# Ledger of designs, part 132: peptides against a protein of PDB entry 1IK9

Target 1, 211 residues: chain A of PDB entry 1IK9
Amino acid sequence: MERKISRIHLVSEPSITHFLQVSWEKTLESGFVITLTDGHSAWTGTVSESEISQEADDMAMEKGKYVGELRKALLSGAGPADVYTFNFSKESCYFFFEKNLKDVSFRLGSFNLEKVENPAEVIRELICYCLDTIAENQAKNEHLQKENERLLRDWNDVQGRFEKCVSAKEALETDLYKRFILVLNEKKTKIRSLHNKLLNAAQEREKDIKQ
Target 2, 207 residues: chain A of PDB entry 1IK9 as posed
Amino acid sequence: MERKISRIHLVSEPSITHFLQVSWEKTLESGFVITLTDGHSAWTGTVSESEISQEADDMAMEKGKYVGELRKALLSADVYTFNFSKESAYFFFEKNLKDVSFRLGSFNLEKVENPAEVIRELIAYALDTIAENQAKNEHLQKENERLLRDWNDVQGRFEKAVSAKEALETDLYKRFILVLNEKKTKIRSLHNKLLNAAQEREKDIKQ
Target 3, 195 residues: chain B of PDB entry 1IK9 as posed
Amino acid sequence: MERKISRIHLVSEPSITHFLQVSWEKTLESGFVITLTDGHSAWTGTVSESEISQEADDMAMEKGKYVGELRKALLSVYTFNFSKESAYFFFEKNLKDVSFRLGSFNLEKVENPAEVIRELIAYALDTIAENQAKNEHLQKENERLLRDWNDVQGRFEKAVSAKEALETDLYKRFILVLNEKKTKIRSLHNKLLNA

## One batch from the design tools (peptide; made by RFdiffusion4, then SolubleMPNN)

Design b2_p18_5_s3 (from b2_p18_5, 12 letters changed)
Fold by OpenDDE base, seed 2:
Structure b2_p18_5_s3 (fold): chain B 211 residues (1-211), chain C 211 residues (1-211), chain A 18 residues (1-18)
Amino acid sequence: as target 1 above (211 residues)
Amino acid sequence: as target 1 above (211 residues)
Amino acid sequence: SSLVAAIEAERAAELAAR
């Protein structure tokens, strides 16, 4: 089961933050349990897949699009954009929410809730879930942080090796050049020496012919 | 102000999860506000730096060590190790907690709490803080995940460049040696040719003398 | 590379001399 808790403001009680919990199995489309609380009282209701399908049909909306709107309304909390307005009557236990567009407001959904007999239990469970989520997210953060530190070390190690490889390549080229020049110069000197010996031998032979 | 919420179990009501909120400025040593709730009622108390110092003195414990124990008791919740036992009387509003060691249990601290008149407000604020913390931690997680992905890309890029550098170094050495050998062999051939010319000239001169 | 160029220059000079 997945769960999301959001803070909302009810039109009837805008000064009192309410909390909207939605619980579902895998997808919101399969139905969900909704819980509303003000920190003292709680109300709950179950919405079936059939009800979601019926609401989508009644709205003449494609089911996937409707579920997408439900997800935005019920799982985001009122994002800063005042896109969704929430209404609840404590007397009738009727909960409904509207999507507010620039020129159009429409009811996105409505639910009959039931007052919870033991709201403290629901509130405790809600707080427990929040604390568990915090702990899980902290553990993930610590893990990701350690992994980042590892990746940074690994990057530095490879970077350092790369820089050394570049320098070593340049040094190799320079060293090979120096060595090559030395050997070539030795061979050039030997060639010059042999040419001089041939010239001298030719000059001596020319002297011997001239007697 | 820093805050930590923990779940605890009271000896008097072990079946009902309680929540212990501690709020402090920078360090727990400077004093703190403690709030206890069962999701219906709430109790609060303020502990001053002077009270913390007095408790440390009364326990004959070094203040830093005492604060360290307070931190473990009050901010960790009951870790799985049952190291801390919490007691609260709703009648007296007296809260105390004990550290349980293998052979020694001792009272670590005690606080007089006051029943909150509007527990729903305290509970709502507590839930808001939890939700804010979840949102903050999620944002941190998403950021760290993106950074990890970046670091991994950067590592792969440098690794690929490093491998290319290694291969290029080996290829350079091989190419330079091949080219060097070609030039060297040309010089060696020239030297051999010149030596042969010198030998032939010497043999011809020896024939001319015998004639 | 400077070395490759130098080797090639030396080789070219030797081929031009014959």
Scores: peptide ipSAE 0.082, ipTM 0.841, DockQ to the pose 0.003; fails the geometry check
Fold by OpenDDE base, seed 5:
Structure b2_p18_5_s3 (fold): chain B 211 residues (1-211), chain C 211 residues (1-211), chain A 18 residues (1-18)
Amino acid sequence: as target 1 above (211 residues)
Amino acid sequence: as target 1 above (211 residues)
Amino acid sequence: SSLVAAIEAERAAELAAR
């Protein structure tokens, strides 16, 4: 079961934060349970898949698009831009919400809720869910922080080894060339010396032929 | 202001989860506000620095150690091991808690609470704090996840470059060796050829002298 | 390195032939 709790403001009580809980199985399209609370009273309603389909048909909206709008309205809370307006009558237990566009507002959905007999239990369970979610998220944060610290250390280690490898490659090339040139110069000197000896021997032979 | 909310079970109502909120400025030692709720009623008390000092003195406990025990009791909730037991009388509004050790239980502290006139406001604010904390922790998780993914990419990049550098260093040494040997062998061949020419010239001169 | 050793060996041989 998935669950989302959001803060909403009711048009009838704009100074009192209300909490809207939605719970569903796998997909919101299969139906959901909606719970509203003001921290004193609670109201709950079950919305079936058939009701969602009927509302989509009544709106002449494709079901997938309609469910997408429901998700934005009911699971995101009142987005920062007042895009969704919520209305609830405590007397009739009628809940409805509207989407506000620049030039048009329209009713997106409506639900009949029932007053919960023991609101304290609903409120306690809601707080428990929040505290559990906090604990789970904190554990994830601590894990991710440790992983990030590990990855940073590993990156620094490989970076340092890479820099050493680059420097060692350049040093190797330079050293090998220096040593190579020394040996080549020795061989060139020997070749020059041998050539000079050949020239001298040829000159002496030319002198001996000339008596 | 720092705040912690914990789940507690009261000895008098073990089937009903209660919530203990503690709020303080910088350090718990400077005093704190304690709030208890069952999701219907709320009770609040202020504990001063002087009361904390007096309780520590009455227990013959060093203040820092006492505050450390208060932190464990009041901020951690009932740890999984029932190390702390909580008691509250709704009639007297007297709250006290005990530390349970293997062979000894002792009262760690007690507070007189006052019943809140508007518990719904306290409960709403508590839920708001939980939802804000969830949102903040989710944002931190998303940030840490993105950082983790970045660091992993950066590590893989440097690792790949490092492996290429290692391979390139080995290839460089091998290539330079092959080239060196080729040039060196050419010079050795030239030296041998010149030596043979010198030997032949010397032999011809010896023949001319014997003639 | 094997290359350094080979270069040094060749240099030593050239010095000994001197």
Scores: peptide ipSAE 0.116, ipTM 0.843, DockQ to the pose 0.003
Fold by OpenDDE base, seed 3:
Structure b2_p18_5_s3 (fold): chain B 211 residues (1-211), chain C 211 residues (1-211), chain A 18 residues (1-18)
Amino acid sequence: as target 1 above (211 residues)
Amino acid sequence: as target 1 above (211 residues)
Amino acid sequence: SSLVAAIEAERAAELAAR
């Protein structure tokens, strides 16, 4: 089961914050339970998948688009963008909400709610849900923070090893070339010495022929 | 200002969850406001720094230790460890709580509360705080998640570069060795050729002397 | 390294032949 609680303002009571709770299974499209409270009274209604489908048809709106609008209205609260207006009559228990566009406002949906006999129980459960959600989110936050710190350490460690590897590669190349040049120079010296011995032998032979 | 809301159970009403809100500035030691609610009624009291100090003295407890116990009792809720027992009389508005040890229970503190005239307003504000806290924690969690994903990518990138550097170092050593052997063998061949020329020249000279 | 060892071996052999 999924649940969302939002703050809303009713046109009839703009000075007091109301809370709109929506609960559903997997998708809002399959139906939902709606609960409204002002912190003293509570009202609840159940909306079926068939009612959602019928309302979409009555509006001549594609079901997925309609459910998308329901989600924005009922789950996000009236975001600061006053795009949705909420109305409720405590006398009739009739709840309806409108989408406000630049030139046209239209009713997006309506529900008949029933007054809850024990509103304190509903309010307590709502607060419990909020506290549970806070605790879960805090635990997740602490976990993510510890993981971030671990990942940063691991990154620093591999970065340091990488830099050492780069330096070691450059040092290796330099060392190997220096050592190679030493051996090469020794061989060049030996070659030069052997050439000089050949030249001397040829000169001695020319002296021996001249006697 | 800091605030904590906790679920508590009253000895007199164990079947209904109560909510204990504590609000303070910087440290609980400087004093706090306590609010109790059952989702229908609310009660509030203010506790001063002087009252906290006096209560610690009356208990013959060091102030820092006493404040530490207050924090555990009032801010953590009765954790599942039933270490703290809460009592409240709606008639007298007297709130007190006890610490339960294996062999001894003792009163940790007590407060006179006042019944709130408009409990719905207090309850609405409490729910608003919970919703704000949820939103803030969600935003922080989303930020930390994105940062974790970034750090993981950065780690993978440097790890891949490090592995390539290690392989490149090994390949460099192998390549330089092969090149060295080629040049060395050329020099060795030249040295051998020059030695053979010297031997031949010596043999020719010995023939010329015998002739 | 194998290369260092090979270079040193060749250097040692050249010194011994001197």
Scores: peptide ipSAE 0.115, ipTM 0.842, DockQ to the pose 0.003
Fold by OpenDDE base, seed 4:
Structure b2_p18_5_s3 (fold): chain B 211 residues (1-211), chain C 211 residues (1-211), chain A 18 residues (1-18)
Amino acid sequence: as target 1 above (211 residues)
Amino acid sequence: as target 1 above (211 residues)
Amino acid sequence: SSLVAAIEAERAAELAAR
């Protein structure tokens, strides 16, 4: 079972933060359990897949779009955007919420809740879930941090090897060039020397032919 | 202000999870506020630096060691190790905890708490803190995940460049040596040809002298 | 590369000298 806890503000009690817990199996579309608490009292309702479908039909909204709006309203938490207004009557246990657009507000959904007999148990379980979630997230953070540090070390090691490779390539090219020039110059000098010897020998032969 | 919320089990109410909140400024040694809740009632007490020092002295324990034990007891949460036993009287509002070792249990500390008049506010604030902590940890997780993905990409990029550099270095060396050998062989052939011409010229001169 | 160019220049110079 998946669940999300969000802060909401009720129109009837804007000074008192309420907590909205939604619990579902795999998808919100299959139905969900909604729990509302003010830290003293709790109210719970079950919303079936059929009720979700009926509300979507009554709104003339495509079911996937409606479920998408439900997800935004019920799971996003109290973002600053007053796009969703939450209403709850403690007397009737009737919960409804509206989508507020610039020029139009419309009811997005309504649920009958039931007052929980033992709200403390619901509150304790909610806090337990929060603490478990914190612990899990902390463990993930620590793991990701260690992985980050490992990856950074590995990157630095490869970067250092790469820089050494670049430098070694440049040094190799320079060294080979210098050696090549040295050897070429030696060979050129030898060729020039041999040519001069041939020229001298030819001149001496021409002198010997001329007695 | 720093704070930690932990689950604890009271000896008097082992079936009911309690939550222990500890709030402090920088160090637990400077004093702290302790809050206990069962999801319905709440109790709060303030522990001063002087009380911490006095408890350490009364126990004949070094203050840093005592604070270290306090941190383990009060901040570690309900780990499976029954090393710390928590006791609370709702009637007297007296909270005390013991360290349980194999053959010895001893009182580690005791605090007078006060029943909170509006426990719902304390509970709501506690839940708010948990939700804020979850959101912060999730944001950190998302950031670390993105950073890890970036570092992995960067590592792959550098690794690929490094491999190309290695291959390019080997190719360069091979190409330069091949070219060098070609030029050297040409020069050697020219030198040999010139030497042969010199030898032939010398032999012809020797024939002309005998003639 | 500068080396390739130098090698080619040396070859060209030797071919021009024959």
Scores: peptide ipSAE 0.078, ipTM 0.842, DockQ to the pose 0.003; fails the geometry check

Design b2_p18_5_s4 (from b2_p18_5, 13 letters changed)
Fold by OpenDDE base, seed 2:
Structure b2_p18_5_s4 (fold): chain B 211 residues (1-211), chain C 211 residues (1-211), chain A 18 residues (1-18)
Amino acid sequence: as target 1 above (211 residues)
Amino acid sequence: as target 1 above (211 residues)
Amino acid sequence: SKLIEEIEKKREEELKKL
């Protein structure tokens, strides 16, 4: 089961933060359980897949698009944009919400809720879920932090090896050129010496011909 | 102000999960506010720095060590080890907790609480704090995940550059050796040619002398 | 001739040093 808790403001009670819990299996389209609480009382209702399909048909909206709007309204926690207006009557237990567009507001959904006999159990379970979610997210944060520290070390290690490789390549090139220049200069000196010997031999032969 | 919420079990009501909120400024040593709730009722008390100091003195415990034990008892949320036992009387509003060691249990602290007139406000504020903490931790998780993905890309990039540097170093060495061997062989061939010219000149001179 | 032998010997010594 998946769950999301959001804070909402009711048009009838704007000074009292309410909490909207939605629970579902795999997809919101298959139906969901909705719970509303003010921290003292709780109200719960079940919305079936058939009701979701009927509401989509009544609105002349494609089911996937309608479920997408339900997800934004019920799960996203009202972002700073009051795009969704929530209403609840404690007397009738009728919950409805509207989407506010520039020129038009329309009812996106309505649910009959039932007052929970033991709201303290629902509230405790809701707080437990919040604390469990905090613990899971903290454990994930600690894991990701350690992994980032590992990756940073590994990056520094390979960067340092890369810089050493660049320097070693330049040093190798310089050393090889120096060694080869020395050997080449030795061979050039030998060639010059052999040319001088040839010149001397030719000069001696010219002297022997001139007697 | 810092805050921590933990779930606890009371010896008197082990079937009802209670929530213990502790709020403090900078350090727990400077005093704290403690709130207990069962999701229906709430009780709050204030513990001063003087009370903490007195309890440490009465226990013959160094204040920093005592505050360290308070932090474990009140903030850590009872880990699976029932090292701390919590007691609360709703009639007297007396809260106390004990540390259970192998051979001895001792009272670590005791507080007089006051029943909150509007527990729903305390419960709503507690749920709001949990939801805010979830949102902050989710934002941190998303940031750390993106940073992890960045570091992994950066690591792969430098690793690939390092491997290319190694291969380029080996290729450079091989190319330099090949080029220098060719030049050396050319010089060796020239030396051999000059020796042959010297030999021929000497043979011609020997013919001219015999003639 | 001794001169040719000396040149050949020097050539072989130089070839060994190559």
Scores: peptide ipSAE 0.021, ipTM 0.818, DockQ to the pose 0.002; fails the geometry check
Fold by OpenDDE base, seed 1:
Structure b2_p18_5_s4 (fold): chain B 211 residues (1-211), chain C 211 residues (1-211), chain A 18 residues (1-18)
Amino acid sequence: as target 1 above (211 residues)
Amino acid sequence: as target 1 above (211 residues)
Amino acid sequence: SKLIEEIEKKREEELKKL
């Protein structure tokens, strides 16, 4: 089961932060349980897939688009606060919400809720869920932090090896060329010496023929 | 101000999860505000640095060690549940907690609380803090995740450059040696040819002298 | 003869140093 708790402000009680809990299975489209609380009282209602479909049809909106708007309204909490307006009558237990566009506000949905007999249990469960979520997120943060530290160490190690490899390549090339030049110069000197010996031998032979 | 909320079970009401909030400035040693709630009622008390010092002295415990035990008891929540026992009288508003060792249980501390007139406000503020903490931790998780993805990309890039550098070094060495051997062999062949010419010239000169 | 042998010997020594 997926769950989201959001802070909302009711038009009728703008000074009192309310909490809107939505819980669902897999997709919000399959229906959801909505719970509203002010920290003293709680109200719950179940919204079926058929009710969601009917509201989409009544709005002449494609169901996927409608569910997308429901998700923004009910799960985003304090989005830009002014886009979605929440209304609740404690007397009728009627909850409705509107989308406020620049020139037009329209009702996005409405639900009948029931007052919970034991609101303290709902509130305790809500706080438990928040504390569990904090603990899970903290454990994930600690894991990601350790992984970042590992990846940074591994990056620094490979970077240092890479720099050493570059320097070693340049040093190898320079050393090999120096050694090769020395050996080649030795062979060139030998070739020059042998040519001079041949020239001298030819000159001596030409002198011996001229007596 | 630092804050921690923990689930606790009261000895008198083990079936009802209570929430213990502790808030302090910089160090728990400087004093703290303790708030207890069951999701319907709330109780708050302020514990001064002087009270903490007095409790440490009465226990004949070093203050830093005592504060260390307070931190474990009051901030760890569901540590191994059996180590710290929490007691609260709703009638006297007296809160006390014990440390349970294998052979001995002892009172670790006690506080007088006051019943909050508007528990809903305290509960709403507590839920708000939980939701803020969730949002902060989620933002941190998203940041760490993006940083991990960056570090992994950077690692893969440097690793790929390193492997290319290693291969390029080996290829360079092999190519340079092959080219060098070819040039040296050419010079060897020239030296051999020049020696043969010198030998022939010497043999012809020796024939001319014998004639 | 001796000069030829010295040239041949130097050639072999140079060829061994190659």
Scores: peptide ipSAE 0.019, ipTM 0.819, DockQ to the pose 0.002
Fold by OpenDDE base, seed 5:
Structure b2_p18_5_s4 (fold): chain B 211 residues (1-211), chain C 211 residues (1-211), chain A 18 residues (1-18)
Amino acid sequence: as target 1 above (211 residues)
Amino acid sequence: as target 1 above (211 residues)
Amino acid sequence: SKLIEEIEKKREEELKKL
């Protein structure tokens, strides 16, 4: 089961924060349970897939688009202020919400709720779910922090090895060229010496022929 | 102001989860506000630094150690089950808690609370704080996840550069040695050729002298 | 003869150093 709790303001009670809980299985399209509370009273209603389909048809809206708007209204809590307006009558237990566009406001959905007999149970369970979610998110944060510290260490290790590899490549090239030049110069000196010996031998032979 | 909400079970009402909120400024030692709720009623008390000091003295416990035990009892919520036992009388508004060790249980602290006139305000504010904490933790999780993905990309980039550097170093060494051997062999061949020419010139001179 | 032998000996020593 998926759940989302949102803070909302009712048009009738704008000074009192209300909490809207939506609970569903797999997809919001398959239906959901809606719970409203003011921290003292609670009201709950079940919305079926057939009611969602009927409301989409009555609105002449494609079902997937309608469910997408329901998700934004009922699950977004922190949506941009004032895009959705929430209304609830404690007398009739009728909940409805409107989408406010620049030039048009329209009713997006309406639900009949029932007053919960023991609101304290619903409120306690809601607080428990919030505390459990905080604990799960803290554990995830600690895990991600440790992973980031690991990845940073691993990055620094590879970076240090890479810098050493670059320096070692340059040093190798320089050393090999220096050694090569030394050996090459020795061989060049030997070649020059042998050419001089050949020249001297030819000059001596030319002297011996001239007697 | 720092705050911690914990889920607790009262000895008198073990089937009903209660919530213990502790609020303080900078250090718990400087005093704190304690709030208890069952999701319907709320009770609040203020504990001063002088009361904490007096309770530590009455227990013959060093103040820092006593505050450390208060922190474990009142802030840990998820401490190992059964180490701390919580008691509250709705009649007297007297709250006390015990530390259960293997062979000894002792009262760790006791506070007089006052029944809150409007518990719904305290409950709404508590739920708001939980939802705000969830939102903050979600934002932190998303940030840490993005940092993790960044660090992983950066690690893969440096690792790929390092592997290329290693391969390039080995290839450079191999290429330089191959080129060196080729040039060296040319010089060796030239030296051998010049020695053969010297030998032939000497043999011709010896023939000319015998002629 | 001695000059040829000396050249040959130097050639062998140089070829051993190569």
Scores: peptide ipSAE 0.020, ipTM 0.818, DockQ to the pose 0.002; fails the geometry check
Fold by OpenDDE base, seed 3:
Structure b2_p18_5_s4 (fold): chain B 211 residues (1-211), chain C 211 residues (1-211), chain A 18 residues (1-18)
Amino acid sequence: as target 1 above (211 residues)
Amino acid sequence: as target 1 above (211 residues)
Amino acid sequence: SKLIEEIEKKREEELKKL
């Protein structure tokens, strides 16, 4: 089960932050449980997949687009642009929200909620979920931090090996050429010496022919 | 200002999770504000640095050790070992906690709290802080995840370059030796040819002398 | 003959040094 808690402002009580909890299984399209609280009272309602489909049809909106707008409104709150306006009547327990565009506002959805008899249980559970989420996120952050430190060490190690390999390649090439030149020069000197011996032998034979 | 919220169980109400909020500046030793809530009522008290010092002296405990025990009790709750027991009287507004050891339990601290007139404000603010903390931790998590992915790419890139450098070094050595052997063998062949010419010239001279 | 043997011996020694 997935859960999201958002802070919202009600048009009727703009100075009092309300909390909107939405709980669903796998996808919001399959239905959800909505809970509203002001920190003293709580109200809950269940919205089925069939109700979501009917609301999309009544709005003449494609279901995936409608569910996408529900997701933005209910899981992210009004957002920084006040694109969604939330209304709730504590007397009728009727919750509705509107999408505000530049030239038009329209009702996006409406739900009948029921007042919770023991709101303290809902509030305690909501705080427990927040604390559990904080602890889980802290553990994930500590794990990612340690892994980043490991990856940075491993990167430095392989980078240092790479630099040594580059330098060793250049040094090897230079050393092999130096050794090659030494051996080549020795063989060139020997070839020159043998040519001089052939020249001397030819000169001696020419002297022996001239007696 | 630093803040920690913990879930605790009161000895008087073991089935009802309570929330203990502690707020302090820099160090817990400098004093703190404590808030207790059950999701319906809230109680708050302020503890000064002088009161903490006096409680440490009254317990005949070194201040740093005492503050260390306060930190464990108040900021981590009972923990998984039920080492700390929390007590609260809603009538007297007296909060106290005990450290439970194998053979001994002792009072670690006690505070007079005041009942909050508007507990809904304290509860709303507490939920707001939890939601803000979740959002901040999510943003840190996303940042660390992106950095982890970057470091992994960078590691793979340098590892691949290192492997190519190793292979290129081995290939270079092999190629340079092959080229060296070819040139060396050419010079060896030329030296052998020059020795054969010297031998033939000596044999011709020996024929001319016998003749 | 002695000169030829000496040249052949020097050739073999020089070829062993290659």
Scores: peptide ipSAE 0.019, ipTM 0.818, DockQ to the pose 0.002

